# Designs tried in a protein design run: peptides against a protein of PDB entry 7Q4I. Part 11

Target 1, 281 residues: chain A of PDB entry 7Q4I
Amino acid sequence: HENSTIAERLYSEVRVLCWIMTNPSNHQKKARHVKRTWGKRCNKLIFMSSAKDDELDAVALPVGEGRNNLWGKTKEAYKYIYEHHINDADWFLKADDDTYTIVENMRYMLYPYSPETPVYFGCKFKPYVKQGYMSGGAGYVLSREAVRRFVVEALPNPKLCKSDNSGAEDVEIGKCLQNVNVLAGDSRDSNGRGRFFPFVPEHHLIPSHTDKKFWYWQYIFYKTDEGLDCCSDNAISFHYVSPNQMYVLDYLIYHLRPYGIINTPDALPNKLAVGELMPEI

## One batch from the design tools (peptide; made by RFdiffusion4, then SolubleMPNN)

Design b1_p9_1_s1 (from b1_p9_1, 5 letters changed)
Fold by OpenDDE base, seed 2:
Structure b1_p9_1_s1 (fold): chain B 281 residues (1-281), chain A 9 residues (1-9)
Amino acid sequence: as target 1 above (281 residues)
Amino acid sequence: EKPDFSPPP
C-alpha cells in the first residue's frame, strides 16, 4: 500500500502544464514514450511539433524543423500556451522528448511560490545572461506570470526579445525573460544539491575523472560536486534519457521499493507572498 | 544519438 495523499494535494494546488519539444520524426520514436511515462503525471501534456498528431496530442506550430528553428518553436509554443492554456496550469514546463521529469518533485519545489511571481527554474547556467539562464535540455519551468511577461511584454519587442528564429533557444529565452524582470530562481534543495540535470543520472552520480576543463563545470551557475551528493533526493529532471531508460526510471522511481524502508516526506514550507523567493543557501 | 556533450553555442 502506498500513501499518495500529499502528492495528490500538490497535483491539485501546483498545476503543471508540460510542453514537449519534438518533431514529426520523433513522435513515435521518443515523444510517445514521454506520454507513456513521466508525461502522464503532468496536469496537462502537449507535444509541440511542426505536424499534428492526434494520437500523441501534438500541435503543429508554424515553424520549420532543425536545430536552427528551436528558438522559433519555443516562441510559438509559448504563444500557443498563452492563447489557449494560460489558465489550465500555474506552472509551464518546457522539456525535450529525451528529458525525464519527476513531476512530484517539481511540485514540491514550486509549492511555496506564487504563480503570479515572475520566476522560472531549471539547471542554471552562468554564461551569456547576467542572472543566468536555464539549460534547455534539463527542462525549465515558468510561472504563469513569467509566461505572460514573455508572450505579452518580451516577444512583441525586438529590443527585449530576438525576432529571428536562430540561436540557442535556452539562451534566447533567458535573455528575453531577464529583460522583462523574470527572475532566474535557485532550484537547489536545502542542502545545496541540484534538482535539474542536463545529463543522465549516471553522468552526475559517478565520479569520473572528468577533466575540470569540461564545459559543464564552467557553465554551471552554482558549484556542485560529482557523486551521491551531486543530486537532491528530490531531483526533478535528467536529459539524454533514451526511450528505454524512461521506462527503467519509471520502474525505479515509482515501483521498485526497498522492503522495510519507509520514506517520511518533509513538511511543506510556508507559502511565499507574490514576488517573494526562498532565501539563497 | 550520442549525448551532445557540446556546450551550448
Scores: peptide ipSAE 0.046, ipTM 0.767, DockQ to the pose 0.170
Fold by OpenDDE base, seed 4:
Structure b1_p9_1_s1 (fold): chain B 281 residues (1-281), chain A 9 residues (1-9)
Amino acid sequence: as target 1 above (281 residues)
Amino acid sequence: EKPDFSPPP
C-alpha cells in the first residue's frame, strides 16, 4: 500500500494550475499524452492553443501558431487564466507539450511560499534579464500575485512589457516580471541541486554529454554540474520528453519500485511570510 | 532566448 497523505495535503494546500503550450497539430501527437500522464496530477490542466478541443480541454487563444507567436500565446494564456481561473489555483505553471513535470515535487518546493508573494520559479538563466529569467522549455511557475502583476500591471504598459508578439517568450516574460518586481526565485534544493531542467534527464545525468562551450553552461544562472549531482532527488521538470518517454517516466516515477526500499519524505519547511524568500544557497 | 539544441546522435 502507498501512503500519499503528505502528497494529498500538498495537493490541497499548494494548488497548481498547469497550462500547456500547444498547437492544433500537436493536440493528439503530444498534448494528449501530457493529459494522460503528469498533467492529471495538476489541480487544473488547460491546454493553450489556437483551436478549441473539448476532448483535450484546449482553449483557442486569439494568436497565430509558430515560434514567432509563442510570446503572444503566453500573454494571452495568462490573460485567460487571470480572467477565468485566477482563484482556481495558488500557483500557475507554464509547460510545453514535451515537458514532463513531477507536480508533487513542485508543490514541495512551493510549500513554504505564499501565493501572494510576487515570485516565480523555473530553470534560471542569466542573460538579458538582470535578476535572470526562467527557461521556457523547463517550464516555470508563477505565484497568483505574479500572475496578477503580469496581467494587470505589466501587460497594459508598453514601457514595462513588450506589446508586440515577437521575441523569445521566456525572456520577454522575464523582462515584464522584473519590471513589476516579481522576483526570480531559486528553485535549487537544500544541496544546491537544480529542479527544473531544459533537457531530458540523460543530458543532465551523463557527464560530458555536452562540451564546455555548449550554450547552456553560459546561460545557467547558478553553477551546476553534470552527473548524479546535477539533479535534485526532488526534481520537478524535464524538457524534450517524447510522448513515449512521458509514459516511461510516469512508470519509473510512480509505479516501478525497488523491492525492500522505502523512501521517507523530509519534514516540510516552515512557511515564509508574504514577500519572504528562502535564503539563497 | 535559448539557442536550439540538437542532442548529439
Scores: peptide ipSAE 0.043, ipTM 0.773, DockQ to the pose 0.411; fails the geometry check
Fold by OpenDDE base, seed 5:
Structure b1_p9_1_s1 (fold): chain B 281 residues (1-281), chain A 9 residues (1-9)
Amino acid sequence: as target 1 above (281 residues)
Amino acid sequence: EKPDFSPPP
């Protein structure tokens, strides 16, 4: 027997629209497996593509194919969301078609925040943007107000937001959001452990998996360790997750249980006022 | 796969 009462409450109170960055060549290979695993736990799931696919619920955005158009696709995706779906959710998650997300853990992190607070969360990197920016691969989540400011205030102004479609999409959206006073939040748990991860669990959990000179250690905004202390017990996302590993993760997280161990969830924190953030740890 | 995020300079 399972008691999901708190998760059901958060599903209703912390509504999440997940949009998945994909392309026509990945509809069957990758995106379909997101839809069959973690994507089913979003309140709304949309695949942002260059071609329509009614079986997948993929939208054809007016963008070209290829990695050089990721920034263009991100801009058009949020324009589409603002026009059609801004009231369908409180929070708007960008993920890749090889990102795995534990949506319940994201709802838990977001619960105290107002969706009218101009804030976004993810794996924060320190270069290029003064307040930091969120890693594209780890996925990042915008409040409803952050989406409004991005689409209405930033995108129409070439001085605030890059008008061409070139550049690193995560850096460019980070610049745009900073320019309209959307805050780069702290997604760490109460123990200072990260929740959004730009690599697979193995790369974070295994000590000395990467050299100390690996770029990631210079890019992370907050100090983090390798090993078991790398990751929150309430981790939200991992990147470079193969289609097969998505089903493995679904089994491990939602089905496999150690007999005789019952996890009692922590009490929900108090809700914050509009514009209020949790203290940085 | 190559990172779909900003590489180091």
Scores: peptide ipSAE 0.046, ipTM 0.770, DockQ to the pose 0.132
Fold by OpenDDE base, seed 3:
Structure b1_p9_1_s1 (fold): chain B 281 residues (1-281), chain A 9 residues (1-9)
Amino acid sequence: as target 1 above (281 residues)
Amino acid sequence: EKPDFSPPP
């Protein structure tokens, strides 16, 4: 038998609403596999689409489809969350329908932070936004206060937040959040290893998988290594995960165990005051 | 926006 007592405690104390960016063509192809795997471990799971799907629990947002509408969909998704679900969770994760998330590891990272702290976490990129922005594909998580500031303070003001629905959704939300003093947090573990990843595990774990000129190395906010030291033992997310690979990851992470090896979790850190961040590494 | 990652062949 597995002892999940700490995970159950964090499930109650660090409530996460996960919203999944999807579209009607991907409801059956991708989104349902999120629901059948890692999405089950969210406190609340909502699929943000352009069409309603009662089997999926998909919401029809008033947006068009296509890449040029992702920013519009993100704005409407957070408006919907703020109106209907702002008290259902403490933290609000955006993920794609091909993002895999280890929600327990995210709760562990978030545990010391107050939901009333205006902060968000993800894979931080350095271009376009002074404090950085979080990669859309790796997924990013906003505190309740960050959602409030985004929806109430940023979105209504065209000077703070882009009114058009075009543009890179991750960059645009990053600009908006910066303009309302939502902090781009550091999601790295105590060893300085990343937790949110914009690619599949293989692309991060295999040294020299990409050229040194690859855009990712120019975009990362924090210096990172390749190979086994690339990634936290408490990694949170990976992107470009196929439906089949979601089931593989679910099996490897939650079911497959090496016999005779027992993992003892680290002690939980002290909780931070409102507005306080963990020390930078 | 990140470009679509196409792994190098």
Scores: peptide ipSAE 0.040, ipTM 0.760, DockQ to the pose 0.314

Design b1_p9_1_s2 (from b1_p9_1, 4 letters changed)
Fold by OpenDDE base, seed 3:
Structure b1_p9_1_s2 (fold): chain B 281 residues (1-281), chain A 9 residues (1-9)
Amino acid sequence: as target 1 above (281 residues)
Amino acid sequence: KKPDYSPPP
């Protein structure tokens, strides 16, 4: 028996809509494995594609396919969410079809924040955007107010948001969000450990896996370590996770337990006022 | 390892 009472409470109080960036060629290869693993723990799960798929619950957005259309797809995805689903959740996660997310850990991070606070979270990078932007691959989560500001205030204004569908998706949304005063939050835990990761666990957990000149270390907004101290005990996401690895992670996180070890969760923090953020570390 | 994101704007 497992006691999920706190997780069930957070499922009700911190509602998350997850939208998955995918394409028709990946519906069966990748996206369905998200649906069968971590995606089932979202309050709502939508696959954003260029073709409808009733088995997947995929939406056909009015966009082309290819890497040069990712920004266009993100804009149309959030327009679709705002029009059809803005009241279905409090928080709106973008993930790729090879991103793995521990949704309970995300709810824990988000719990103190008001959905009416214009904020978003993810793996924060420092280049190109003054306040930083969130890595697209690690996934990023917008508050309901952040989605409203993005769709209603930013997207209609070419001075605030790029009209073309080309460009780096994560940088472009980061620019748009900054221009409408959506805050780039700090997703680190109370120990200063990261929660959103743009690579697989192995790449973060193994010390010196990359050279210190690797672009990631130049891009990361907050100073981070490698090894076991790289990552929060409440880590939220990893990227480049294969379909097979998603099932492995599901087993390791939700099923495999060392006998005789019982985890006691920390107390929930106090809720913040609208517009208030947790102190930066 | 793959820089799918964060190329120069």
Scores: peptide ipSAE 0.059, ipTM 0.790, DockQ to the pose 0.102
Fold by OpenDDE base, seed 4:
Structure b1_p9_1_s2 (fold): chain B 281 residues (1-281), chain A 9 residues (1-9)
Amino acid sequence: as target 1 above (281 residues)
Amino acid sequence: KKPDYSPPP
């Protein structure tokens, strides 16, 4: 018998709405597999698309499809969330339809933070935005206050937030959030290991998978190494996860057990005050 | 920018 008491507590205390960036051509190919795997562990799961799909729970946003419309879709997704779902959760995760997320590990990271703190987390990149921005592929999570500031304060002001739908969605939301004093949090664990990953586990775990000139090493905000020390034992997300790999990861994380090894969770950290962040590592 | 990453073959 598995003891999920702490996970159940965090499910109640750290409510997460997950919205999945998808399109009509990927509803069956990708998004459905998110719904059947890690997405079932969100408190609420919504697929943001250009077409409605009642089987998937997909919303038709008033946007076009294609990479050039991702920023438009992100803006409309958060507007939709703010209008219909702002009280349904404390935290609001954006993920792609090929992102895999361990939601329990995200709740653990978020536990000390107030949802009224203007903060967001993800894989922090250093270019373009002074405080950094979160990688779109790794997924990023906004507090309720961050969503409010984004939708109410940033989006209506062309000086604070890009009004057109062009550009890299992750950079553009990062600029908007910085302009309304939403803080780019540190998602690393107590050992300084990352939790949000813009690639599959294999690409982070295998040393020398990429050369030192690979763009990722220039973009990463915090120093990151390859190998087993690359990744937190409480890692939250991986990107470029195929539909088949989602089921493999779901099995490996939630079903496969080495007989005779019992993991005990660490104690929960103290809760922070509103506006307080964990010290940078 | 999400740089397109193609893993080396």
Scores: peptide ipSAE 0.044, ipTM 0.770, DockQ to the pose 0.359
Fold by OpenDDE base, seed 5:
Structure b1_p9_1_s2 (fold): chain B 281 residues (1-281), chain A 9 residues (1-9)
Amino acid sequence: as target 1 above (281 residues)
Amino acid sequence: KKPDYSPPP
């Protein structure tokens, strides 16, 4: 009744390690629900915390808790991945414990790219970083080469990467990655629609949900609209998703079907050479 | 909910 042959192929060919930003107070409240929903579709799932939790598969990083230490936690998370897991995947996704991700759609976007290409994807913002940076809340995905450059070339050099743990984690990693020539990719689909979203679907789908003066409209790198044209049919992520809404989204995306409508997937694009990007739309 | 990610100052 369901044919998953292409999704199974992409699961094998486009291996994704998902690391989840969390803390001990959220292990049971939030992180566990990621593990029980979309996180099960990652090739590897790791929760980055300050305390170990064997039931969750949480790692205790040598960092303090609180929003002011998110950059410190991001640096230690990627150091841990590089040391223990760099060969376990081709792509390395950062997400929050209230981010929801459609991993199959991410594999589809990533399929043409070499993991040896120094590139990363997400919801691109234009301020502070010349090439742009990826929104932390929407989640962002690094190639294996991008992780290598970040950990080996950027982190050890205070001129390339901020040594203290303060600052906005998404801006700081964006600066570091630019300084080692990791490219900020275009994650839009062939119709120019976004795939990574820093808010819940409702905030993007409903026109005039926010004022035109809302900071988001000043920060987006690419022009986007509200309504049905806001979002790709192959959207990848949404942020501020409650634990209950994760189960609702799992039902709507993977179980609920309109009878008599069969979606035929588009053909896979040709693979790109190392260092080659898709043309910007 | 207030955005957890605010624009950097």
Scores: peptide ipSAE 0.058, ipTM 0.788, DockQ to the pose 0.147
Fold by OpenDDE base, seed 1:
Structure b1_p9_1_s2 (fold): chain B 281 residues (1-281), chain A 9 residues (1-9)
Amino acid sequence: as target 1 above (281 residues)
Amino acid sequence: KKPDYSPPP
């Protein structure tokens, strides 16, 4: 037995549409396992592909396959969401078919924010975009207003948003969002610990797992450490999670309990006004 | 591993 009253409240008040970046070759290999694990905790789950799959609930976007088309697929995915689903949720998460997300922790982070605030969250990187951009692999979440501005104001204007489908999708959306005054939010917890992670937990939790010259340390917007202080107790996402590891994580997070230990959630913060952000830490 | 999301050159 479990008391999920607060999680149920947040499920209702902080509605999340999750769209999963995938391709036809990964429908069975990867995407199906997202649907069977963390994706079931989204208010709406859509797989964005180049081929339709009715069992998966995959949409065929008018894009080619391959890494060079990820930006094109991201643009078409958000156009599709705006046209068909903009009122189905308050927040719109992009994730890969090998991203694992703890949706309840994302709802907790998002709870104080208005969906009419032009903001998005993720693992913030500092290069190429003045305010930073969110790592594509860690997943990133846009407010409803951010989606509106992206699709209606940015995408139609080649001066604001790249018309070509080439480039790093996370950098390109970051440029477009900055150009329409969508703010790159701070997703860190009150202790300054990150919530969105572009690698598996092992790579963040184990000290000195990577060389100090590893690109990640040059890209992170906020200073972070490896080890026990790497990650929020309310971490939201991890990337490069294999299909098997999705089931392991689902078991460890939602089923496995140490007997006699009960976690008491912190009180919900006050809601912010439209356009207001939490103070930077 | 090369980052799957490489910044533009």
Scores: peptide ipSAE 0.058, ipTM 0.792, DockQ to the pose 0.105

Design b1_p9_1_s3 (from b1_p9_1, 4 letters changed)
Fold by OpenDDE base, seed 5:
Structure b1_p9_1_s3 (fold): chain B 281 residues (1-281), chain A 9 residues (1-9)
Amino acid sequence: as target 1 above (281 residues)
Amino acid sequence: GPPDFSPPP
């Protein structure tokens, strides 16, 4: 028997809309497996595509396909969310169709924050944007107020937000959000360990997996190391997760238990006022 | 697949 009382409370109090970046060629190959695994733990799950798929719950956005259209798709996805779903959730997660997310851990991180605070979270990178930007592959989550500012204040103004569809989508949204005073939050746990990861667990957990010259070490905003200290016990996301590995992760996280070990959750922190952030570590 | 690098601007 499992006691999910706190998780059920957070499911109700910290409502998350997850939108998945996908394309028609990946509906069956990738996106369907998100829907069958971690996506079922979102309060609302929407697949953003260029073609409608009623079995998947995919939306046809007015965009072309290909890597050069990802920024265009991100803009149209958030416009669609703002028009149809802005009141259906408190927080709005972007993920890729090969991102795996532990939604309960995200709700735990978000619990103290007001959704009316203009803030967003993810794996923070330091280049190109003064306050940093969140890695697209690791997934990033906007507050309701951040979505409002992005769609209503940033997107209509070419001086604040890039009007064309070219560029790195994560960098471009990071620039737009900074220009409307949406804060790039710190997603690290109380021990300073990361929660959003742009690679699979193996890449972060195994020391010397990459050279010190690997781009990630130059991009990461907060100093981090490889090994067990890389990653929070309450980690939220991993990227480049194959469809088969999504089912493995679902089994390992939600079914496999070490007999005789009882996990006692930490107490929930106090809620913050509107505009207040957790202290930096 | 290959890591999606945020291309430099």
Scores: peptide ipSAE 0.039, ipTM 0.758, DockQ to the pose 0.108
Fold by OpenDDE base, seed 2:
Structure b1_p9_1_s3 (fold): chain B 281 residues (1-281), chain A 9 residues (1-9)
Amino acid sequence: as target 1 above (281 residues)
Amino acid sequence: GPPDFSPPP
């Protein structure tokens, strides 16, 4: 008896292809749990691997495994998407096989933006890239135009995009995207609260005396608070989510309800013109 | 200890 009318509308109007960074050793351990939880809410779900798995819908990319190949895998993943799937969605999410994503909240954030706007969103970090880059673990989402620019304009040019497969995946794509004028968007909500998180909810919600020296506080592009104000009511992603925690989150977010509390969704914002961004908060 | 979240490289 839930009214999902707006969510269904957004599912149709804000089409998201989710690609999951995985490897053959994680197909059964992690990736299948993404498929069984939040991944089912993507318009298209693809697992990018080094081995094919028909049960998982995993693609064997022509890359090696290991951390030193993540950038190579990301390049090949987006090449594959551009070649086979560029018209299957409007937005293209990268996530890890231990990232949890509330896809409806992502659609809500993306709704005003044109997919022809060269923009991408995620947890923005400030180092290495002037405009910032999006944390790989928190997941990041490219517009269709951003994917086009990345694959067609950036990747073929060693001056714009690193040809080697080594390097920090998220930093390297961030450099490439900046070099083709893909904008690093602001994913914060209207209250300035973050939506993409590079850690589990507990790590953000609990005011741990995280040493102010913790790297995260130096890396965040936007000032963020700890505690309940850390996170948007429409948060999109969390990282380091175990397979079991994915099912817990699925239950808590989509099934568990406090009786007698009815959430009325905010009105959808006006759609932006091509190339237009939401005002900075 | 805090989870060994190594900074992104």
Scores: peptide ipSAE 0.040, ipTM 0.747, DockQ to the pose 0.169
Fold by OpenDDE base, seed 3:
Structure b1_p9_1_s3 (fold): chain B 281 residues (1-281), chain A 9 residues (1-9)
Amino acid sequence: as target 1 above (281 residues)
Amino acid sequence: GPPDFSPPP
C-alpha cells in the first residue's frame, strides 16, 4: 500500500494552476500527452493556445502563432488567469508542451512560502536581469501576488513592461517582474541542488555531456555540479521531454519501485511570514 | 536573443 497522505495534504494546501504554452499544431502531438501524464496532478490545468480545443481544455488567446509571439502569449495567458482564475490557486506554473513537471516536488518547495509573497521560482539565469530571470523552457511558477503585480502593475506600464510582443519571453517577464519587486527566488534544495532543468534528465545526469563553453554554464545563476549530483532528489522539471518520454517518466517516478526500499519523506519546514524567503545556501 | 534551447548539435 502506498501512503499518499502528505501529498494529498499538500495538494489541498499548496494549490497549483498549471498553464501550458502550446499552439494548434501541437494540441494532439504534444499537449494531450501533458494532460494524460503530469498535468493531471495540477489542481487546475489550462492549455494556452491561439485556438480553442474543448477536448484539451485549450483557451484561444488573442495572439498570433510563431516564435516572435511567445511574449505576447505569456502576457495574454497571465491576463486570462488573473481575470478568471486568480483565486483558483495559490501558485501559477508556466510550462511548455514538452516540459515534464513533478508537481508534488513543486508543492514541497513552495509549502513554506506565502502566496502573498511577491516571488517566483524556476531555473534561474544570470544575464540581462540583475536579480536573474527564470528559464522559459524549464518552467517557472509565480505566487498569486506575483501574478497580481505582473498583470495590474507591470503590464499596463510601458516603462515597467515591454508593450510589444517581441523578445525573449522568459527575459521579458523577468524584467517586468523585477520592475514590480517580484523576487527571483532560489529553487535549490537544502543541499544546493537544482530543481528546475532546461534540458532532459540525460543532459544533466551524464558527466561531461556538454563542453565547459556551452552557453548553459555561462547562464546559470547558481553554480551546479555535473552528473548524479546535478539534480535534487526532489527535482521539479525537465525540458525537451518527448511525448513518449513523458509516459516513461510517469512510469519511473510514480509506478516503478525498487522492492524493499521504503522512502520516508522529510518533515515539512515551518511556514514563512509574508515577504520572507528561505535562507540562501 | 536567448539561445535557442536546441540541444547542442
Scores: peptide ipSAE 0.037, ipTM 0.752, DockQ to the pose 0.535
Fold by OpenDDE base, seed 4:
Structure b1_p9_1_s3 (fold): chain B 281 residues (1-281), chain A 9 residues (1-9)
Amino acid sequence: as target 1 above (281 residues)
Amino acid sequence: GPPDFSPPP
C-alpha cells in the first residue's frame, strides 16, 4: 500500500494551476498525453491554444501560431488565467506540450513560499536579464502575486513589458517580471542540485553528452555538473519528452519500485514570510 | 523532430 498523506496535504496547501502551451496540430499528438500523465496531478489543467477543444479542455487564445507568436500566447494565457482562474490556485506553471513535470516535487519546493511573494521558479538562465530568467522549455512557475504583477502592472506598460508579440517568450516574460520586481527564485535543492531541466533526463544524467562549448553551459545561471549529481532526487521537470516517454516516466516514477526499498520523505521546511526567499546556496 | 538544441534567439 502507498502512503500519499503528505502528497495529499501538499495538493491542498500548494495548489497548482498548470497551463500547457500547445497548438491545434498538437492537441492529439502531444497535449492529450500530458492530460493522461503528469497533467492529471495539477489542481487545474488548462491547454492554451489557438483553437478550442472541449475534449482536451483547450482554450482558444486570440493569437496566431508559430514560434514567433509564443510571447503573444504567453501574454494572453496569463491574462486569461488572471481573469478566470487567479483564485483557483496559488501557483501557476507554464509548461510545453513536451514538458514532463513531477508536480509533487514542485509542491515540495514551493511549500515554504507564500503565494503573495512576488517570485517565480524554473531553470534559471543568466543572459539578457540581470536577475536571470527561467527557461521556457523547462517550464516555470509564478506565484499568484507574480501573475498579478505581470498582468496588471507589467503588460499594460510598454516601458515595462514588450507590446509586440515577437521575441523569445521566456526572455520577454523574464524582462517583464524583473521590471515589476518579481524575483527570479533559486529552484535548486539543499545540495545545490537543479530541479527544472530544459532537456530530457538522458542529456543531463550522461556525463560528456555535450561539449563544454554547448550553449547551455554558458546560459545556466548556477554552475551545474553532468551525471547523477546534475539532478535533484526531487527533480521537477524535463523538456523534449516525447508522448511515449511521458508514459515511461509516469511508470518509472509512480509505479516501478525496487522490492524492499522504501524512501521516507524529508521533513517539510518552515514557511517563509511574505517577501522572504530561501537563502541562495 | 530532434530536440532543438539551438540557443534561445
Scores: peptide ipSAE 0.040, ipTM 0.747, DockQ to the pose 0.168

